# Peptides against a protein of PDB entry 6J54: the designs that were tried, part 94

Target 1, 223 residues: chain A of PDB entry 6J54
Amino acid sequence: NENLFASFIAPTMMGLPIVTLIIMFPSLLFPTPKRLINNRTISIQQWLIQLTSKQMMAIHNQKGQTWSLMLMSLIMFIGSTNILGLLPHSFTPTTQLSMNLGMAIPLWSATVFTGFRYKTKTSLAHFLPQGTPALLIPMLVIIETISLFIQPVALAVRLTANITAGHLLIHLIGGATLALLNINTMTAFITFTILILLTILEFAVALIQAYVFTLLVSLYLHD
Target 2, 42 residues: chain B of PDB entry 6J54
Amino acid sequence: QFQFTGIKKYFNSYTLTGRMNCVLATYGGIALLVLYFKLRSK

## One batch from the design tools (peptide; made by RFdiffusion4, then SolubleMPNN)

Design b2_p10_5_s2 (from b2_p10_5, 5 letters changed)
Fold by OpenDDE base, seed 3:
Structure b2_p10_5_s2 (fold): chain B 223 residues (1-223), chain C 42 residues (1-42), chain A 10 residues (1-10)
Amino acid sequence: as target 1 above (223 residues)
Amino acid sequence: as target 2 above (42 residues)
Amino acid sequence: SLLTTLANLL
């Protein structure tokens, strides 16, 4: 159904890509603080950033703390784009696999290279768990190597699938509700209730996926 | 503290160095196999 | 390794 996937098409105006403006829009929602006592909205934002920063960076050493800005900006970007994507007739960039791969692959590669650069012995040792029988070592090393290369793909696909699936469900249930309005009012009411509950769930999923994406990047950095 | 002697000192699944050496040996073996098959085709 | 494996399952 063309109408079902119409919301996932990258919007253009006169052949010019509007997607660039859409991606840049969330930056306007997070202004830099200028006063000692800021507005309530800015104060809440800063408080949330501080809490998430403390939680995510607690496992990292001083060198890992350098990644705090990158990780916090990442979670804010993904979270904001996911939440904005739930607005009616909006385009969610994170539903595009190319977008998520574009974030996942460089971040993953950076964490892997950083690990090999500063913790070479530990990073190489992670390909072989402790206590492995001698005969299983070659096979297990291969499996762990494959597992490593699956990480960026899984990271991108997880985000894409969760956000896209949520959007599709909202569209389908919404369409079903409209179709049942004149056929069976009771069933339409039930479907509408499900739609409301699903929408609330998708708001939670939007934030959770942003957190999970950032957390996994952080975890790969820490190993 | 693990006490390993001989070859087990360098190739074991318990020590960090041993695990690293096992991984390197595995990759080296695979590389040699690939090289062997490439040279065999010539 | 185990932690990363569990992370991939998430």
Scores: peptide ipSAE 0.224, ipTM 0.864, DockQ to the pose 0.036
Fold by OpenDDE base, seed 5:
Structure b2_p10_5_s2 (fold): chain B 223 residues (1-223), chain C 42 residues (1-42), chain A 10 residues (1-10)
Amino acid sequence: as target 1 above (223 residues)
Amino acid sequence: as target 2 above (42 residues)
Amino acid sequence: SLLTTLANLL
């Protein structure tokens, strides 16, 4: 059982935290453009970033579009770390709830405070859905207030749970395939096929979770 | 647009102003209840 | 807020 969770332990070398280097590594995969007409790979990356940026910021006004840089950096960071984490025996920082809370809480609070600062009337009105019966107003306001405070927790837990569960499943099926190679080659082949399909699914999940996390932060900003 | 008169003009679930006032009234009521229980316990 | 609530449940 300890071997299963070994991949989730923060790695250190001689007491030095190499976790910081692991977190910074994905940034090297996205170099800054130097030329007017860049290389094919860099051009494709910029094109994808532009498309995703336009899609995510379409719901925001000009003031909200100021957050475009931060939101795009967030999705690129989470997406790249999640994809790299699918490598065998790799440490994925986004599997740590502390890291995800460290991202979720400040971003959530910033969006909430920004809403109260510039859209105080609408932000307060969001605690009461439109058209609610008069008798249900006090209870519904309380529930909506509680729902607000659950948002940062939901962001962090969703990302952590999805990525962690995927990692555990890959390790379990992978371990089963290796064990069955010495017992029954036919069943090992079946489990290996499942492992391949699962890894493909986890690639999609990794990108989707990064997108959902960033999208929800953006949605909270829009209120 | 909705037409409200009297108290419903200020406290309603359809207009933004009405919704805001309802939220503030709810929070104020809860605060008063908490204050009441604190003062009641001597 | 209703959309965000649904997103929280998913």
Scores: peptide ipSAE 0.288, ipTM 0.855, DockQ to the pose 0.035
Fold by OpenDDE base, seed 2:
Structure b2_p10_5_s2 (fold): chain B 223 residues (1-223), chain C 42 residues (1-42), chain A 10 residues (1-10)
Amino acid sequence: as target 1 above (223 residues)
Amino acid sequence: as target 2 above (42 residues)
Amino acid sequence: SLLTTLANLL
């Protein structure tokens, strides 16, 4: 049991937490451009950032687009950490629920408060769907209120669960493959093939979860 | 567009203002109920 | 909203 979750333990070195360094490491992979025309890698990176920024912020007005920097940094951070987490023996900070809650709760609260401050009427109206029968109004308002408070939890748990489950599955199948090498080579080959396919899937999941996390934060801002 | 008269003008599930008022009324009612039971216990 | 509910479930 401990072996299954050993990869999810926060790493320490000499009693000092090195998680901070792990969290900061992805920032080194995104250097700021210094030229109008950069090399291929940076150009592609900037192009992807711009595309993602445009499509994500397209639903927002001018006021909402002020969040573009924060949202783009968020997706880049989560995406990069998730991808790096797929490296062997790497620690993924986003597998920690505390990490994701630490991001979800403040961002969610900020979006909610921003909505209430600048769009008070609309934000309050969102607690009641349009066309609701009069008799169901009180109950539905309560349900919508509860739903609102579930949002940050769902946001954090979704990211944590998806990334953690993927990591766990990779480790399990990987371990099974190694164990089957000396037992049944053919079966080991099958499990290895599954592992490869799963790894490819997890790369996609890593990016999708980063996108969904950021998109939902953005969506809550848009209400 | 909706044309409401009377109380439905202020409390409806179709207009933005009406929806807001309904939400506020609901919260107000809940708050009053909580207050009532709180005062009743003492 | 329905979109929010769906987003929370996915």
Scores: peptide ipSAE 0.278, ipTM 0.867, DockQ to the pose 0.034
Fold by OpenDDE base, seed 4:
Structure b2_p10_5_s2 (fold): chain B 223 residues (1-223), chain C 42 residues (1-42), chain A 10 residues (1-10)
Amino acid sequence: as target 1 above (223 residues)
Amino acid sequence: as target 2 above (42 residues)
Amino acid sequence: SLLTTLANLL
């Protein structure tokens, strides 16, 4: 149905794509701290960033710690865009597979190349799990190689599918609620309750998917 | 922990070096097979 | 590698 996917069309105004502005908008929500003691909003943001940075970068060496800025900016970007996408009449850029592939492929390639550059021996060894029977070595190496190339695709598709599916489900249940208002008010109330619960769940999913995306990028960097 | 002798010292699935060599050997073997079939078709 | 494979499935 055209109505189902209408919210996923890239927004344009006068033929000009405003999606670029939508992508840039989350940056305005995270201003650069200028004071030693900032306001409550910035302080909370920095506190959250510091907490997530500590736990995520704990598995990395000093070389991996250099990626802290990139990974923290990534999680903030994806998280903010996902949350903003839950606002009424909002467009979520992360529902576009092209957007997520545009992030996943370069980040994945950077992590893989960085791994091969600084940990060549370990990176090559990762294509063969430890303790593999000798007869399975050639086949398993091939499978692991294929698995490596699936990583950026899985990373992008996972984020896209989770966010898009959530938006579609909210739209469908919302539409069903409106349709049932004149048919059965009791059933409409039940569907509306489900819609509210689903919306709350999607807020959590939005943050979880941002975290998982960033965590997997970090994990690929470590391995 | 692991005591390997002979060819198993260099090609094993337990040591880091052995695993690396196995991977390289696998890629090398595949490359040689591809090269063989490519040259055979010519 | 096993961890990354499992991570890809999630």
Scores: peptide ipSAE 0.258, ipTM 0.866, DockQ to the pose 0.035

Design b2_p10_5_s3 (from b2_p10_5, 5 letters changed)
Fold by OpenDDE base, seed 3:
Structure b2_p10_5_s3 (fold): chain B 223 residues (1-223), chain C 42 residues (1-42), chain A 10 residues (1-10)
Amino acid sequence: as target 1 above (223 residues)
Amino acid sequence: as target 2 above (42 residues)
Amino acid sequence: SLLLTLASLL
């Protein structure tokens, strides 16, 4: 079973952590455009960023739109790391809960503090839904407070669990396929087909989780 | 537009101000309870 | 708040 989780170990070389380089690598895939008409790859990237930016910022006011750079960088970072993690023998940093908590907690706290800073009355009022019976007010306020503190944990765990589960499933199905090659070729073929379909699904999950993570951060900012 | 009079004007679940005051009152009550138990232990 | 809670459950 050690082999099953071997891909999730933080890589080191001669005692030095190379995980820093791995985290920085996706930045090389998104160069800044310098020409009026760029190549096809950069043009597609810019187009995607513009589309996602329009969708994300459509719900925000002018002050909220100042977060556009951070949110777009976040989705690009998570999306790129998740997709790169699907390469053979690759280490996916987003499978580490510590990393995801490191992103979720500061972003969540920033959104909460921003809300209290500029919309104090509205933010405080959100702890009590409109029309609540008087007798249920104290309990409901407590529940809403607990719900607030669950948000960063849920955000981090969701990303970690989805990406990790996908990786584990690919490894398990892949291992089963190899084991069945000499036992039953037909069953191995079925398992291999499932592996292919699963891999395609994981590419979609990689992008969806990046989008959901960024969207929720944006939603917390907007309230 | 809701018309509230008396205490309901300040503590209600329909207006923004009323909801805010209810939340603050709840937190204040909890803080007082915690303070009471802390002082009781001394 | 409820919508945010539901979104967090996803």
Scores: peptide ipSAE 0.260, ipTM 0.866, DockQ to the pose 0.036
Fold by OpenDDE base, seed 1:
Structure b2_p10_5_s3 (fold): chain B 223 residues (1-223), chain C 42 residues (1-42), chain A 10 residues (1-10)
Amino acid sequence: as target 1 above (223 residues)
Amino acid sequence: as target 2 above (42 residues)
Amino acid sequence: SLLLTLASLL
């Protein structure tokens, strides 16, 4: 068990946490454009940011569009950290539940408080779905209240579980492939093929989880 | 959009105001129950 | 929101 989870231990150098540098590293991959016509890499990044921004903020009014910068930065951060975490022998900060809770709880709280501040009646009414039978109203309000408090937990756990599970699978299949190289080369080739397919899948999952995390935060803001 | 009379005007699951009042009434009821049990235990 | 939370748990 210790060997399997060794890659998930927070790396330190000389007792100093280098995790802070790992978290800050993705910021260097997204430089601020300085020219009207930028390099291909920067242009593609800006294009992707614009596309995702248009899709996510389409459901929001002008007041909700104020959150565009935060939501786009969130998806870029989570997406970049997830992708970089797939590098061999790399540490993925988003596999740590503490980090994901650190993002989920404040963002969730901000969306809930913003909702209560500007849409008090709608936010309070959201605890009771429209058309609920009269006898079920008290129970449903309680369930909806509990559901609200589950949101930040579900948001953090989903991201953590998906990324962690992917890393574990890649590690296990990779280890099995190496072990089978000297035992049965044919079986090792099959497991290696599965590893490649799984790695491609995990790249997709990494981006999808970043998108889902940001989208749900956006939906909570919209209510 | 909906025309309600009497108590249904203030407590309904269709209008925004009605839903809000139902939620507040539910929370108020729970708070009173908690208060009752807290006072009873003392 | 309940449906959204349920979908979120899946």
Scores: peptide ipSAE 0.339, ipTM 0.868, DockQ to the pose 0.034; fails the geometry check
Fold by OpenDDE base, seed 5:
Structure b2_p10_5_s3 (fold): chain B 223 residues (1-223), chain C 42 residues (1-42), chain A 10 residues (1-10)
Amino acid sequence: as target 1 above (223 residues)
Amino acid sequence: as target 2 above (42 residues)
Amino acid sequence: SLLLTLASLL
């Protein structure tokens, strides 16, 4: 059991935290363009960023479009870290709840405060759904208020749980395949096939969770 | 679109202003209840 | 927003 969770321990070398370098590493994979016509790889990356930006920011007005840079950087960061974390024996910072809370709480609070600052009337009215029967108004306002405070927790826990669960499954199935190699080769082959399919699924989950996290932050900004 | 008179003009769940006032009234009521229990314990 | 939070919990 201790060996299973060893991959989730923050790595250090000579007492120095390597975690900071690991977090910064994905940024090296996305170099800034310096030419009018860039290399094929950079052009594809820019095209993908523009495509995702157009899809995600379509919900927002002109003021909301100002957040496009932040939201795109967020999705690229979470997505790249999640994908790199699928490498064998790699440490994924997004498996740490503390990091995800560190991202979720400030972004959530910023969206809530910007809503109250520029759209105070609409933001306050959002605590009561339109058309609510008069008798249910007090209870529903309370529930909606509690729901608001659950949002940052839900953002952090969802990302952490999905990535962590995926890592655990890959580790468990991988360990089972190695153990079965010496017992039953046929069963080991089946288990290995499941492992491959699971890893492909986790690649998709890694990208989806990054998108969902960023999308929900965007939706909270729009109210 | 909606025609409200009396108290319903200010406190309703259909208009934006009415919804806002209902929320503020709810928070105010909760604050008064909390204040009442704090003063009662003394 | 409540519906969105409930959907997010699924």
Scores: peptide ipSAE 0.304, ipTM 0.857, DockQ to the pose 0.032; fails the geometry check
Fold by OpenDDE base, seed 4:
Structure b2_p10_5_s3 (fold): chain B 223 residues (1-223), chain C 42 residues (1-42), chain A 10 residues (1-10)
Amino acid sequence: as target 1 above (223 residues)
Amino acid sequence: as target 2 above (42 residues)
Amino acid sequence: SLLLTLASLL
């Protein structure tokens, strides 16, 4: 059981945490453009960023567009870390709830405060859905208020749970495959096939979770 | 679209202002209740 | 906001 969760332990070298380096590593994969016509890799990256930016920021006005840089950097960071986490013997920082809470809480709070600053009436009105029966107003306002505070937790937990569960499943199936190699080769082959399919799925999940995380932050900003 | 008169004009679940006022009233009521119980225990 | 909450639960 220890070996199952060993991959989620924060890596250290000589007692020094190397988690900081791991977190910073994805930034090296996205160099700043320096030329008018960049190489293919940078061009593709910029193209993807522009596409996602146009899609996500379409719901925002000029004030919301100010968040474009942060949101794009966020999706790139989470996406890259999640994908890199699928490499063999790699550590995924986003499997740590503390990491995701560290991102979710400040971003959520910033969106909430921004909403209250510039859209005070609308933000306050969102605590009461339109058309609510009069008798349910107090209760629903309370529920909606509680719901607001659940948002950062749900944001962090969703990302953590999805990425962690994926890694755990890969480890379990991988371990089962190795164990079955000397027991039943046919079953081991089936298990290995499932492992391959699962890894492909996890690549998709990695990107989807990054997108969902960023999208929800954007939606909270829009209110 | 919506025509409200009297108190319903300011406290309704349909207009933006009405919803806002309802929320504020709810928070105010809760605050008063908390204050009441806090002062009562003293 | 309720819809966003429901979406956040997914």
Scores: peptide ipSAE 0.272, ipTM 0.867, DockQ to the pose 0.036

Design b2_p10_5_s4 (from b2_p10_5, 3 letters changed)
Fold by OpenDDE base, seed 4:
Structure b2_p10_5_s4 (fold): chain B 223 residues (1-223), chain C 42 residues (1-42), chain A 10 residues (1-10)
Amino acid sequence: as target 1 above (223 residues)
Amino acid sequence: as target 2 above (42 residues)
Amino acid sequence: ALLETLARLL
């Protein structure tokens, strides 16, 4: 079972952590445009960023639009790292809960503090839903406060669990297909088909989780 | 749209100000309870 | 052979 989780160990070389280089590597895939009409790759990237930016920031006012750069960089980072993590024998930083907490907690706190700074009355009022019976007000306020503090944890755990579970499932099904090759070829073919479908699903999950993570951060900002 | 009189004007679950006051009152009550138990043990 | 290569890559 130790071999099963070997892919999730932070890689080091000569005692030095190369995780920093792995985290920085996706940035090389998004070069800065230098021309009015760039090459096809940069043009597609910019087009995708513009589409996602318009879609995600449509719910925000002018002050909320200031977060567009941060949210777009976040989705590009998480998305690229998740996709690169599906490469064989690759380390995915987003499978580490510490990494995701390191992103979730500051972003969540920033959204909460921004809400309290610019929309103090509305933010405080969100701890009590409208029309709540008077007897339930104290209990419901407590529940809403607990719910607020669970948000960063749920955000980090959701991303970590989805990506990690996908990697484990691909590994397990892949191992099962290999084991069944010498036992039953027909069953091995079925498991291989499942593996292919699963890998396609995991590519989708990788992008969806990046989108959901950024969307929820954006939603918390909108309040 | 909502007309409240007396204490309900300031503490209600319908208006924005009323909801805010209810939240603040709840936090204040909890803080006072914590303070009471802290001072009681000393 | 394809499954073996894939399994080794996993």
Scores: peptide ipSAE 0.031, ipTM 0.787, DockQ to the pose 0.015
Fold by OpenDDE base, seed 1:
Structure b2_p10_5_s4 (fold): chain B 223 residues (1-223), chain C 42 residues (1-42), chain A 10 residues (1-10)
Amino acid sequence: as target 1 above (223 residues)
Amino acid sequence: as target 2 above (42 residues)
Amino acid sequence: ALLETLARLL
């Protein structure tokens, strides 16, 4: 139904892609600190970034911690875009599979290549789980190889599907509440309550999906 | 912890080196099979 | 009235 997916069409104005401005907008919400003691809002943001950074990079060695800046920028970008996408009549770029693939494939390839470069033996051995019976080795290696190539696709689809499904549900339940206002006010109130609970859930999902996306990239780097 | 002798030393699923060799052997086997069928068709 | 405002936002 074109009507349901109309909110997911990339907005353009006079042939110019407004999508570029929408993608760049979250960067304005995270200004660089200029003072040793920053404002309360900036201090809270930095504190949250430090907490998440310490949590995510705890699994990495010093060499892997070099990726901290990129991974933190990724989670901040995806998280901010997902939260802003929950605003009414807003466009969420992360609902586009093309965008998520555009992020997932390069990041995945970078993690795989870095793994093979610095941990060649461990990376090659990862294609065979420890303790596998000898007769199952060829089949299991093939399966593990296929699994590796599915990782970027699964990473992109997971993010896209979760965010898109959430937006669709909010629109559908919202439309149902409006339709029921003149039919039955009691049922409309129930559906409205569901809508509120769903929106709260989607705020959580928006942050969780950003975290999971970044975490999985980090785990692929760790191998 | 594991002590293997003979061919099992190089091809085992317990040691890191053994696992790596098994993976390389499987890829090599697949490559040889593909090469065989390619040469057979021509 | 609150539902109508939310409906306009959705």
Scores: peptide ipSAE 0.044, ipTM 0.783, DockQ to the pose 0.015
Fold by OpenDDE base, seed 3:
Structure b2_p10_5_s4 (fold): chain B 223 residues (1-223), chain C 42 residues (1-42), chain A 10 residues (1-10)
Amino acid sequence: as target 1 above (223 residues)
Amino acid sequence: as target 2 above (42 residues)
Amino acid sequence: ALLETLARLL
C-alpha cells in the first residue's frame, strides 16, 4: 500500500527540500519576451495567454480586469505543474492539499474582501436570493453564509482530489498491465489501451482543472 | 418595478436595498442571540 | 451553478 502513495511524498535530497526547485521549474518554461517578434514557442504561449485572458476577463469590468495578470499567472502555474506531474516519476505539488489551500484561501479572501469594499450593497444582497419568501429569509441567509465559507475548501479539495485520483488511476492500471503481461497478453493489451486513453484524458483534466480553478476565482471576484 | 410601502420598503427580497437590509437584520438577530446566550451562561 | 456542477464532475 505504501507503493501506491510513494509518488505523493515530498522529495528531499540530503535533507534539502527539492520541492522548492520543483515549484520554481515551471517558471523556466515561460520566459519573458524580449523581442518584438519572438520565437515560435513564446509567440504561441503569448497567443494562448491572450486568448484565455480575453475569455476569462470578458465577464469583468475594468476594475476586475486589474486581476488579469494574477489570474493568468495562476492558470499558467497550475496548468504547467499539472502537466509536468504526468511525467514518469515526477512529483506534482498540486496533489498536496496544503499547497492548494495556500492558493485558494488567500485568493478567495481577496476576492470576497474586494467585493465588500467596492460592491458592498451587491455583495451583501448575494446572501439572499431574489424572490425568497419572507419566512425562509433567515435560514437561507445562514445557508448562503455557510456556502460562502465552504468555497475555498471546495476549490482546494476539488483540484487536489481530481489530480490525485488521476495519478492513482494511472498507477493502478499501469501496475495491472505489468502484472497481466505474464498472465494473459490479450487482457494486458486491453488494459494498456485503457491506460493510454486514461493518460490522454488526464492531460485534458490537468488543463481543465487549472482553468476551472482560475475561472471559479474569477467568478468569485465578479460576484 | 415593485412598489413597496411601509416596512416592506426596507425589508424585501426583491430590491437590492431590501435584500441587504434583510441580511443585516438576520446577522443582527444572530449576534443578539449569541450575546444573549453568552450573558446567560455567565 | 452549472459551472460549479461541471467543476464537481470533472
Scores: peptide ipSAE 0.206, ipTM 0.847, DockQ to the pose 0.033
Fold by OpenDDE base, seed 2:
Structure b2_p10_5_s4 (fold): chain B 223 residues (1-223), chain C 42 residues (1-42), chain A 10 residues (1-10)
Amino acid sequence: as target 1 above (223 residues)
Amino acid sequence: as target 2 above (42 residues)
Amino acid sequence: ALLETLARLL
């Protein structure tokens, strides 16, 4: 089973972690535009960023829209790393739970504290749904409090699990396809077709997970 | 839309202030219980 | 809540 998870081990060169370089690499793919009208690729990229920005920040007021830069950078980072992770023998940092927790916990904490700071009454009231019977109020408040603390964990685990599971499936089916090439070519072709379909799906999942992660952080900010 | 009188005015699950007060009361009650058991054990 | 449920399903 160690061979199955070998792709998820943090790569090192001569004892030095190259993970830092891998994490910083996506930043090179998003150059800052210097012209009013840029190349088609950059224009499409900027257009996508603007669209996603408008969609994500539409639920926020003017104060909440100050988080737009951070949220957009987050989605771009997670999305790019997830997509790059689908390359053969590539390492995706977002498959590491530690990294995702490192993103989720601070962002979640920031959103929660921001809510308590500026909307104390609303944030406190959020622990009690409207119309709750009086007898159930204490228990429900406790449950909602526990639910709040589970949010960062769920946020990190969701991203980690979905990306990791996708990678595992690709590796397993890919390995099976290679093994079946010399055994049964027809079956190998079927598994290869499944691999292609799965890979396409994982591209979508990679973007969706990045979007969901960022959206949930944004939603927690909105409360 | 909601007209509450008496204690229900301050502690209700419909108004924002009422919900806040209920939450604070719940946390306060739990804190007091924890404090009570802590002081009792020691 | 609905978004969270959808996010968990995906």
Scores: peptide ipSAE 0.250, ipTM 0.852, DockQ to the pose 0.033

